Peptides against a protein of PDB entry 5HDT. Designs and how they scored, part 116

Target 1, 163 residues: chain A of PDB entry 5HDT
Amino acid sequence: MVVKTFMDMDQDSEEEKELYLNLALHLASDFFLKHPDKDVRLLVACCLADIFRIYAPEAPYTSPDKLKDIFMFITRQLKGLEDTKSPQFNRYFYLLENIAWVKSYNICFELEDSNEIFTQLYRTLFSVINNGHNQKVHMHMVDLMSSIICEGDTVSQELLDTV
Target 2, 163 residues: chain A of PDB entry 5HDT as posed
Amino acid sequence: MVVKTFMDMDQDSEEEKELYLNLALHLASDFFLKHPDKDVRLLVACCLADIFRIYAPEAPHTSPDKLKDIFMFITRQLKGLEDTKSPQFNRYFYLLENIAWVKSYNICFELEDSNEIFTQLYRTLFSVINNGHNQKVHMHMVDLMSSIICEGDTVSQELLDTV

## One batch from the design tools (peptide; made by RFdiffusion4, then SolubleMPNN)

Design b2_p23_7_s1 (from b2_p23_7, 11 letters changed)
Fold by OpenDDE base, seed 3:
Parts: sequence; C-alpha cells; structure tokens
Structure b2_p23_7_s1 (fold): chain B 163 residues (1-163), chain A 23 residues (1-23)
Amino acid sequence: as target 1 above (163 residues)
Amino acid sequence: SREEKRKKSGELVTKKRKERKAK
C-alpha cells in the first residue's frame, strides 16, 4: 500500500525517491486533500508527513500555494488527536510524532503565509490538548511548537497571543 | 529505525534553516 511504501522508504535512496516522486505529487492533489472520507484524509496526511521526511530538507512540491494547502490540510487532520479512544488514534499519533521529529513545518518559514500556517497549527494543538493524552503525546506537541519558535526569526503578535 | 530516520530529517531541516538565516 501507498502508506507503507512511504513509511519505510529511506531518505537516502535516490532511486526510490525519483521513482515515487509522481506518486508524491499526486497525493497532494485536490482529489486526496479534499477526499470525503475522513480516514482516507488521515492516511494521506501520514503519507505527506513521510514525504516531507524522505525529501528533507526540501519538499518535492514547488508551488508555495500547494505547500500551504498541504500544511493547512495536515493541521486540520490533527484535530483527530482529541479522541484518545478512537480506533484511529494510533495513526493520529503517528502523524504527530512524525511532524514533530521531522520538523516539517519548519520549511514553512520560506512561505509568505507562514504566520497563518503556524497560527492555525497552534490553535489546533491547543484545542485538542487534554489530560487524557499521555506524556509522549504532550511531549511531541510541545516539541513541535517549540521548534517553530526556536527556529523563527520573528513571530507574529497573533502567534504570540496564541502561545 | 524509523526514529533515527525522522530525527535525521529533522537535523537536515534545522541545518538548512540555519544556513538560510546566516545569509
């Protein structure tokens, strides 16, 4: 399956990165980003997170608008972390853990709308944080937010108000 | 491991960011 393919792919495998480049591009299409099935969207988000891992420090998406759409899309999926008893929680955790360790959102600093992306991310995370989450979940959430603040040259007032 | 792969990518992202900030 596509999810497994990207989960296990080595970022040092240039041949595989070239081979699956078109697939990576297709996964960012409106067909998948706007897919009506919530579980499909989650799988797509996980794949995209792994794509950022594989192609780090860059991304195969050349359009700034597309990159913005992708990160806004991933951010929306993180709302699923709110229900710790959901059958899909482990996959939501995977998404969170990945983007936290890969620091994929940090490539957004090159985007004109970076502040909007970060603001939405912080709002989403704070909206889903609850006492039902274990320490690992909290750690990844904190690491994700901290990495953005630490690497940013400036932080918007709106983002500061959210933190 | 997956953890090592993810952390390696994170280091690359951080390195690239620092290089850009230094310009």
Scores: peptide ipSAE 0.683, ipTM 0.953, DockQ to the pose 0.905
Fold by OpenDDE base, seed 5:
Order: structure tokens, then C-alpha cells, then sequence
Structure b2_p23_7_s1 (fold): chain B 163 residues (1-163), chain A 23 residues (1-23)
């Protein structure tokens, strides 16, 4: 399983990183990002989150447009956090936990459309936050949003309006 | 652990961001 492969891969394994680079690139293709199955899209998002972990601090995707598409894609998947009783909730939690710890969204500061990405992220998070979430979920959501504010010297008015 | 690996990557991302701000 490709999901498990990237989940367990060590970021210091240079030979493995080179070996699976093509797979990482293919996972970011429109075929997967626009896959009709929502469960497949969730698995893809989790893989992409681990890819950012493995190749940190630099993503293997060189196209700014592709990076934007990926982060917007991951953001859309976070809507699945709304249903805490979903059979896939643990995978949504994994996605949230990963991007919070890895701080993968912080690489978006180098993108021209960073403010749009952050705005969509904050809107999505606030739309799914509820008192039914346990403390860990809340912690990761807060950490994720706080890290962006902390590492960003300035924030747009649109982003401030979402906070 | 997974936590340690992910936090290590986060530290690298933060370090890279600080370096870019300084340039």
C-alpha cells in the first residue's frame, strides 16, 4: 500500500526518497486530486501530507501552481473532520495531526497565492470546529493556525476577517 | 516515533522560513 509506504518512510532515507520520487509526483496528478471517490481523495491527501514530511523543508513539487492545487486539495479534505463518528474520522485526524506537526502549510509563504490558501484553510477549520471534538483535535487546529500567524510577518485583511 | 519524525520536519520547515526571512 502506497499510504503505508509514505507513512513509515524516514526522511533521512535518501535512497528511498529518490526511489519513490516519481510515485510522489504521480500522486499529485489531476487523476488523483480530482478522483471521484472521496475515500481515495482522503488517502491521497494523507500521502501528500507525508510526502511534505519526508521531503521537508522543500517539497518535491517545483510548480507553484501544483503546490497551490495540492494545498487547496488538502484543505478541502479537512471538511471531513466535521463528523466525529465517521468511519474515516481517524484518517482525517491523521491528516490534521500531520500538517500541524510538519507545519507543511508554512511553505506556502513562498507562493504568490499564499493569502488565498491560508484564508481557505482558516475558513474550513472554523467551519468544522465544534465542541464534539476532543482536546487533541482542538489543539492541532489551534497549533496549525497559530504557526501560520507566528511565521507570517504580516497577514492580509481578508485573513484577519476570518480569525 | 511518528511524532518525532513529523516534529523534526516541522523544525526544518521553521528553520528554512527563518532563513528566507533573513535574506
Amino acid sequence: as target 1 above (163 residues)
Amino acid sequence: SREEKRKKSGELVTKKRKERKAK
Scores: peptide ipSAE 0.683, ipTM 0.953, DockQ to the pose 0.880
Fold by OpenDDE base, seed 1:
Structure b2_p23_7_s1 (fold): chain B 163 residues (1-163), chain A 23 residues (1-23)
Amino acid sequence: as target 1 above (163 residues)
Amino acid sequence: SREEKRKKSGELVTKKRKERKAK
C-alpha cells in the first residue's frame, strides 16, 4: 500500500527517498488531485503530508504552481474533519496531526500566493471547528494556525479578517 | 516514533524558515 509506504519511511533513508521520488511526483499529478473518489483523495492527501515530512525542510516539487495546487488540495480535504462520526475521521485526524507537527504549510512562505493558501486554510479550519472535537484536535488546529502567524513576518488583511 | 519523526521534520522546517528570514 502506497499510503503505508510513506507513513513508515524514515526521512534519513536517503536511498529510499531517491527510490520513491518519482512516485511522490506522480501522486501530485492531476490524476490523483482531481480523483473523483473522495476517499482516494484523502489517501493521496495523507501521502502528500508524509512526503513533506520525509523531504523536509524542502519539498520534492520544483514548481511553485504545483506546490500551490497541492496545499490547496490538502486544505480542501480538511473539510472532512467536520464529521467526527465519519468512518474516515481517524484518517482526517492523521492528516491534521501530520501537517501540524511537520509544519508543512510553512513551506508556502516562499510562494507568491502564500496569503491565498493561508486564507483558505484558516477559513476551512474555522468552518469545521466544533465542540465535538476533542482536545487533541483543537490543539493541532491551534498549533497549525499559530505556527503560520509566528513564523510569518506579516499577514494579509484578508487573513486578518478571517482570524 | 512517528511523533518524533514528524516533530523532527517540523524543527527542520522552522530552522530553514529562520535562516531565510535572516537574509
Scores: peptide ipSAE 0.679, ipTM 0.953, DockQ to the pose 0.902
Fold by OpenDDE base, seed 4:
Structure b2_p23_7_s1 (fold): chain B 163 residues (1-163), chain A 23 residues (1-23)
Amino acid sequence: as target 1 above (163 residues)
Amino acid sequence: SREEKRKKSGELVTKKRKERKAK
């Protein structure tokens, strides 16, 4: 129910954005981010991706630490892209496609630990990319990484070493 | 469409980033 709600919500619906704000905040709680079920975590990640879409250009989360936790969490879920035969692959693809088009990771530039977040993202993407992925998957991965590099003012040595 | 909504958000993010760089 929650997944469908955020998937279809329009970012121009101000009343709905206000109505579901508390739900968005609740989804970022440790209860969901540290949920023991990997399928639940994937659903949570997809919801969070849509939340970033809806509330763009700014996230509804005010805590820098919370934002870091969320993006590190989403990054960890992207590991599931490795197995193209997984029954959950389409949902992993949804996550990738969303964050690529929305450019949600570009919100991280305002965070002190942005370079750490980007480094982990790049390492994760390069670790899962393989010949089994179709052109669309590759395109979104490239677009995601390119957008961050193009919009960044500075890049740490650690990030450069990762690339 | 979902694609249009996502791309629109991406444009807003890019615009905001540009504004921040200009300051």
Scores: peptide ipSAE 0.682, ipTM 0.953, DockQ to the pose 0.897

Design b2_p23_7_s2 (from b2_p23_7, 10 letters changed)
Fold by OpenDDE base, seed 2:
Structure b2_p23_7_s2 (fold): chain B 163 residues (1-163), chain A 23 residues (1-23)
Amino acid sequence: as target 1 above (163 residues)
Amino acid sequence: SREEKLKKAGELISEKMKKRKEE
């Protein structure tokens, strides 16, 4: 699967970034974002997170609508963090750790619908958080949310209410 | 609980942001 190949990528040279640009774009297609298999969607999310990590602080996506779709998609996948006993939990953890460390969502500040994206993220995180999560998970969630709030030029009241 | 701590932290951040906006 194309998705698995991309998950193995680390920080790449400029040449490698160019090489995988088309792949990155294809991963954001409806074929992958709307894939019926939950595990496939998780893998896609992890790959997309890796793409953002590799291209940070920029993104290979030029369409604001596509960026919104991607981050809304990633946010939906984070719902899988709820079940700490799931065999896929480690991948959900990886997804969380990655986007928190990279501050991937911060690129959304350039989007008109940034508040919607952040609001959904916060709601999702607070909906899945439970006592089964260890301190590391909590720290990543706090780091992710705090970075968005502290670095944002404008934060809607709705977003603040979700915190 | 850790869950509560996370929520409280978020609330604290929110309050700080509100305070900054008022300044």
Scores: peptide ipSAE 0.027, ipTM 0.590, DockQ to the pose 0.045
Fold by OpenDDE base, seed 1:
Parts: sequence; structure tokens; C-alpha cells
Structure b2_p23_7_s2 (fold): chain B 163 residues (1-163), chain A 23 residues (1-23)
Amino acid sequence: as target 1 above (163 residues)
Amino acid sequence: SREEKLKKAGELISEKMKKRKEE
């Protein structure tokens, strides 16, 4: 399989998880998810990704509707990967690397609308892929998509090596 | 191109996902 570049981090303590629970819930509010500032939305997405990393393999969110909103929101932010020369690209890269490493989207298998979420993710990634993306970006994109398919089937090494 | 290869890979993955969930 593809080699991941995201550094492996220790999971936070249970005490810290409890401490940040309220913050996690607030970040998922409409105030942040529908914030008019694009940079703010990106930061929110990164924070949400970090929350999923910290609480992995389970998120602190219990509402299926809220989880759907969050992942649809994160997916929309990934559109920012298109411009590799943007000053914000590093944060978009971080977002991609994080969710790929953590396999954050795999929690969506518990959702009724998982197919919609995954489809939108694939469509978004395909829409932003361009020749400006280096090997690392491609690897993370493939890894992210592969992590989803591997829940039910394996992806051939040949296919992974092709990209 | 690398871009095309990635798109192809993604499409294959998507197709497999659809088949898997239909089973």
C-alpha cells in the first residue's frame, strides 16, 4: 500500500477528551460550518479533523445528521486543494493528510447517507486533481479513497502503484 | 498522465464501492 507521511501521534487522554467535548460540539454548529469567511471555514475543518483524530475511532458526535453535515462540510473545504500556489495550501494539505491518515471518513459507514458522502468526496477529489499536485498529495488522495473501499474489499497494489 | 491515473483509480474504487453496497 501507499506510504503515509503523516506523523503518528498518541491519542489524547480520556480527561482531555472530556475537556474538549463542548468545544467539539460548538465547532460543529451552524455558526462555524456556515461561516462567511473561507479561511475560517478551513480552520474549522482542520480543527474538526483534529477532533476526529483525537477521538478516533469514535467521534464525540452522536447525531447522524450532524456527522453528515460535518463530513459534507469537510468535503467542501477540500476544494481548496486545487490551487497549489495558494498561501493556504499548506492547511489544505494538512487537512487532506490528516483525514487520510486517520481514516476519518470511515465513521460514515454508520450513516444512512454514507453513499452520498463518499460519492461527494470522490467527486470533489476528482475535481481538484491537477498536474501541480505532487506525489504526496496523490498518495493521500488515493489512501483516503482506499481506506473507504478497504472496509468491504481490498485495493490491488498494482492500482495503488499506478498513481 | 498521473492525473488521469488517479482519476481512473478513483473511478474503479467508486465502482467497487457501489457493487459492495449492493451486495
Scores: peptide ipSAE 0.043, ipTM 0.671, DockQ to the pose 0.045; fails the geometry check
Fold by OpenDDE base, seed 5:
Structure b2_p23_7_s2 (fold): chain B 163 residues (1-163), chain A 23 residues (1-23)
Amino acid sequence: as target 1 above (163 residues)
Amino acid sequence: SREEKLKKAGELISEKMKKRKEE
């Protein structure tokens, strides 16, 4: 499947990025975002996260509506982090690690609906955080949330001490 | 617990984010 191709990719040259642009755009289509198989949707989310990593700091998606759809889609997939014993947990971890490290959600600041996207992200993370998660998962969740607030405001020492 | 700390931190971040967007 095409999603496997992107998962093997790293930040490529500009020429290589152009080569995969059409595939990247296709992965953001309704066919994949609304795919009935949850495992396929997870792979699509991981692939989309990889696309953001590869094309950073820019994204190949120029439509604000499409970007919103993608991040709302990714946010929905993060619900799978709740079950730490799931066979698919490693892929959910990969998704979390990727978007946290790349700071993928930062592009959402360019969207008028950024507050909605961030709110849904926080709510989703609150719903899945549990004591079964190891320190790495916790750190990625914190990094993901903190990175967003840092774009508009500095993280207070009080908040850091709470973590 | 660490879970509680994360929830608290997240809530604080969320509140600050809302304030930022309203500025």
Scores: peptide ipSAE 0.043, ipTM 0.676, DockQ to the pose 0.041
Fold by OpenDDE base, seed 3:
Structure b2_p23_7_s2 (fold): chain B 163 residues (1-163), chain A 23 residues (1-23)
Amino acid sequence: as target 1 above (163 residues)
Amino acid sequence: SREEKLKKAGELISEKMKKRKEE
């Protein structure tokens, strides 16, 4: 069950929701999700993550297909975590930190294709992790994956201790 | 290493998810 976190309750004013509504609709368009500029796509992903933070545990999107597209899009952006020396790494870190803290992907449990989304997320994270990543990055990756498994199962304390 | 520990954790999580799906 997806519930509101302390952070969500502190940052989900009606004013903020209204401000982001139009932005949310535009950012979910093919124009932005398929934008040719990689840096623009990263920025879009960060904005989408912020939107999910504001609307958590719900989403401003009613279309399951659109939600799937968005999370598959965000997953693709996480590939940028691989290069820790990139000038854009700080934004990739922000994206990871945000979606891990908010547990943004947990809304995908409402989708029929949730398994596909989660599988792709795990594969992506495993493909990008390397020795250049510090403890915080590792922690966020584990938190992100653990949050998903906790919705359908429990995580052992031993598993958490591996962080 | 931390990387190895994370990979191990991920594998365990993946295995649990697989079992959950089969139930």
Scores: peptide ipSAE 0.024, ipTM 0.623, DockQ to the pose 0.044; fails the geometry check

Design b2_p23_7_s3 (from b2_p23_7, 14 letters changed)
Fold by OpenDDE base, seed 5:
Structure b2_p23_7_s3 (fold): chain B 163 residues (1-163), chain A 23 residues (1-23)
Amino acid sequence: as target 1 above (163 residues)
Amino acid sequence: SRKEKLEKSGKLIREKRRKRKAE
């Protein structure tokens, strides 16, 4: 299972990182990012989140456009957090927890369209946050949004209006 | 722990960015 492969991999396992590099690249292809199955897209998002963790500080994706597509893709998956009773909620939580602890969106500061990515992230999080979420979910959402403000030198007015 | 490993990756990302800003 591809999800388990990257979930269990340690960032210090250089031989394994090299072995699965091609798989990491294939997971970011349009075939997977635009996959018609919602559950498949969620699994792909979780793998991509782990890939950023494993290959940090250098993501294996060399194209800025590809990185933008990936983060916009991950952001879209976070909408699934809205239904706390969904059978897939635990996997959505896994995705949120990963990106909150790694703070992988900080990679986006090097992208030309960083403000667009952050704006979409904030809009998505505010659209799904509700009183039904437990404390951990709320903490991860707040930590994720706060980290971007703290690490950014400047924030666009559009992003500030979203906050 | 898992949390510590993930946070370690995050620190590497932020340190790389700070290094580039200093150059």
Scores: peptide ipSAE 0.679, ipTM 0.950, DockQ to the pose 0.730
Fold by OpenDDE base, seed 3:
Structure b2_p23_7_s3 (fold): chain B 163 residues (1-163), chain A 23 residues (1-23)
Amino acid sequence: as target 1 above (163 residues)
Amino acid sequence: SRKEKLEKSGKLIREKRRKRKAE
């Protein structure tokens, strides 16, 4: 199982990182990013989140456009957090927890379209935040957003307006 | 722990950026 492979992989396992590099690249292909099955897309997003963890501080994706696509893709999946009773909620939580702890979106500061990515992230999170979420979910969301503001040298007015 | 592993990766990302900014 691809999801389990990246979930269980340690970032210090250099041999395994080399072995699964091609798989990591394939997961970022349009085939997966635009997969028609939302459950598949969620699994892909979780894998991508783990890939950023594993290969930190360097993502294996060399194209800025590809990186943008990936983070925009992950952001879109976070909308699934809105349904706390979904059978897939635990996997959505996994995704949120991962990106909150890794703070992988900080990779986006090197991208020209960072403000667009961050704005979309904030809009998405605020759209799904509700009182039905437990404290852990809220804490991860706040931690994720706070980290971006803290690490950013400058924050666009548009982003500030979303806060 | 899992949390520590993930946070370690995050620190690497942030440290790399901070080093670049300091150059």
Scores: peptide ipSAE 0.680, ipTM 0.949, DockQ to the pose 0.786; fails the geometry check
Fold by OpenDDE base, seed 4:
Structure b2_p23_7_s3 (fold): chain B 163 residues (1-163), chain A 23 residues (1-23)
Amino acid sequence: as target 1 above (163 residues)
Amino acid sequence: SRKEKLEKSGKLIREKRRKRKAE
């Protein structure tokens, strides 16, 4: 399975990184980002999160527009964190934990639309947080948001209004 | 650990950005 391949891959495995580079690029295609199946989109998001981990510090996606699409896509998937009783919650947690530990959204600072991406991320996280979430979920959300504020040189008024 | 691996990737991302800002 593609998801397991990237999940288990070590970022120091240069030969494997080269071997699966084309697959990583294909996973960011509109075919997958706009896939009609919600569960498929979640799997794709988890895979993309691992791809950012594996190829850090340089994502294999060279187009700023593509990077924006990917992070907006990942952000949309985080809405699934709202239902803590969902059979897919553990996979949503995996996605959150990954982006919180890697802090892959820091890649977005090089994008012109970084403030839009961060604003949507914050709005999404505050939208889905609820009493059903355990302390780990809350900590990941806080760590993720705090890192962006800490690393940012400037913060737009729109982002400030979101916080 | 898994956590350390993921955090290592994060550090690389942040350090690369900081180096660019220092140029």
Scores: peptide ipSAE 0.679, ipTM 0.949, DockQ to the pose 0.781
Fold by OpenDDE base, seed 2:
Structure b2_p23_7_s3 (fold): chain B 163 residues (1-163), chain A 23 residues (1-23)
Amino acid sequence: as target 1 above (163 residues)
Amino acid sequence: SRKEKLEKSGKLIREKRRKRKAE
């Protein structure tokens, strides 16, 4: 299983990283990013999150446009955090926890459209955050958003308005 | 731990950026 492959992979496993590089690239194709199955898209997002972890600091996606697409894609998946009773909630949590600990969105600072990405991230998080979420979820959301503010050179007014 | 591994990756990302900014 592709999800498990990247989930279990150690970032220090250079041989494995080389072996699965083409798979990592393939997962970012439109076929997967625009897959009609919501559960498949979630799995893809989790894989992509792990790929950023594994190949850090250098993501294998060299195209700025592709990176933008990926982060916008991941952001869209976070909407699934809204239903804590969903059968897939644990996987949504996995995605959130990953991006909060890795803080992979910091890769976006190199992108011209970073502000758009961050704005969509904040809007999405605030749209799904609720009192039903446990402390860990809240902590990850805050940590993720705080990291972007702390690491950013500038913050747009639009982004500030979402906080 | 898993947490430490993920945070390590994050540190690498941030340090790379900080290095670029310092140049």
Scores: peptide ipSAE 0.680, ipTM 0.950, DockQ to the pose 0.771

Design b2_p23_7_s4 (from b2_p23_7, 14 letters changed)
Fold by OpenDDE base, seed 3:
Structure b2_p23_7_s4 (fold): chain B 163 residues (1-163), chain A 23 residues (1-23)
Amino acid sequence: as target 1 above (163 residues)
Amino acid sequence: SREEKLKEAGEKVTEKRKELKAK
């Protein structure tokens, strides 16, 4: 299972990081990002989150356009956090917890379209936040948003209106 | 543990971001 491979990998395992680099690149292809199965897309998002963890502080994706696509893709998956009773909620939590702790979105500050990415992230998170979420979920959502606000030198008016 | 792995990665990101903002 590809998901387990990246879940268990250590970021200081240089040999394994080199071995699975091509797989990491392949997972970011349109085939997976635009996969018709919603559950497959969620698994892909979790893998991508672990890839960001493994290769932190630098993503293995060299194309700014590809990085934008990946983060927009991950953001779309976070919509699944809304339904706390979903059978897949634990995987959505896995995704949220990972990207919050790793601070993976902060590398987007190097992208030209960072404001668009952050705006979509904030809109998505505020749209799914509800009273059914426990304290840990709320904590990760707040940490994810605050880490971006604290680092950003400039914030677009659109992002400010969203907050 | 998973939590330790996530925290360590986050610390690396934080340090890298500090380096980038230093200049």
Scores: peptide ipSAE 0.718, ipTM 0.957, DockQ to the pose 0.828
Fold by OpenDDE base, seed 4:
Structure b2_p23_7_s4 (fold): chain B 163 residues (1-163), chain A 23 residues (1-23)
Amino acid sequence: as target 1 above (163 residues)
Amino acid sequence: SREEKLKEAGEKVTEKRKELKAK
């Protein structure tokens, strides 16, 4: 299973990282990013989050446009955090926890459209946050946003006004 | 642990960002 493969892989496993590089690239294809099944898209997002973890501090995706598409895609999946009673909530939590601890969105600072990405991220997080979320969810949301703000020397005034 | 792996990745990202800002 692809999800388990990337979830269990170590960052220092250079041979495995090379072996599964093509798979990582294919997971970022439009076929998966625009997959009609919501649950499939969530699984893809979780895999992508683990890929960012494995290849940190650099993503294996060389195209800035592709990176933008991926992060916008992941951001859209985070909307699923809104329903704490969803059967898939634990996977949404997995996604949130991963990207928060890995600080994967900080890669976006190298992108021309970083402000757009961060703005959409903040809007999404604020739209889904509610009192039904436990402390861990709130903590990860805060950590995710604060880690970006701390490096906000390149953050636009528009984004700062949104926060 | 999974948590350690995630945090280690985050530390690598942080270090990389520091290096980039220093240039």
Scores: peptide ipSAE 0.721, ipTM 0.957, DockQ to the pose 0.859
Fold by OpenDDE base, seed 2:
Structure b2_p23_7_s4 (fold): chain B 163 residues (1-163), chain A 23 residues (1-23)
Amino acid sequence: as target 1 above (163 residues)
Amino acid sequence: SREEKLKEAGEKVTEKRKELKAK
């Protein structure tokens, strides 16, 4: 399974990183990002999160437009965090936990459309956050948003005004 | 552990961001 492959991969395994680079690139294709199956899209998002982990601090995607598409895609998947009773909630948690600890969104500061990405992220998180979430979920959501706000400096205030 | 992997990646990102800001 592709998901397990990236999930278990170590970032210091240069041979494997090279071996699966093409797969990482293909996972970011429109075929997967626009896949009609919601569960497939979630799995793709989890893979992409692990790809950012594995190749940190730099993503293997060179196109700014592609990076934007990926982060907007991941952001859309985070909507699934709203239903804590969903059978897929654990995978949504996996996605959240990963991107929070890896700080993968922080690479978006190098993108021209970073404000759009962060705005959508914050709007999504605030739309799904609720008292039904446990402390860990809340912690990751706060950490994710705080990391971006703290690094954004002047950008952060403008971003907060749009949320 | 997975947690350690995530933390390590995050640390790398943090350091990279610091380097970029220092330029």
Scores: peptide ipSAE 0.712, ipTM 0.957, DockQ to the pose 0.832
Fold by OpenDDE base, seed 1:
Structure b2_p23_7_s4 (fold): chain B 163 residues (1-163), chain A 23 residues (1-23)
Amino acid sequence: as target 1 above (163 residues)
Amino acid sequence: SREEKLKEAGEKVTEKRKELKAK
């Protein structure tokens, strides 16, 4: 299973990282990012989050356009955090926890459209945050947003208006 | 642990960001 492969992989396993590089690249294709099944898209997002973890601090995706597509895709999946009673909530939590601790979104500062990515992220998080979320979920949401705000020395007015 | 792996990756990102800002 692809999900298990990247979930269990050690970031210090250079041989495995090279072996599964092509798989990581294929996972970012439109076939997976635009898959019609919502549960499949969630699994893809979790795999992508683990890929960012494994290859940190540098993602294996060299195209700025592809990186933008990936982060916009991950952002769309975070909408699933709104329903704490969903059978898939644990996987949404997995996604949130991963990207928060890894600080994956911080590499977006090198992208031309970073403000667009961060704007969509903040709008999504504020749309799903609620009192039903436990302390851990709130912590990860705050950490995710704070790490970007604190690092962004040149935050646009557009982003400030969104926050 | 998984948490330690996530934190370690985050530390790598932080250090890389510091290097980029120093340029």
Scores: peptide ipSAE 0.717, ipTM 0.957, DockQ to the pose 0.814

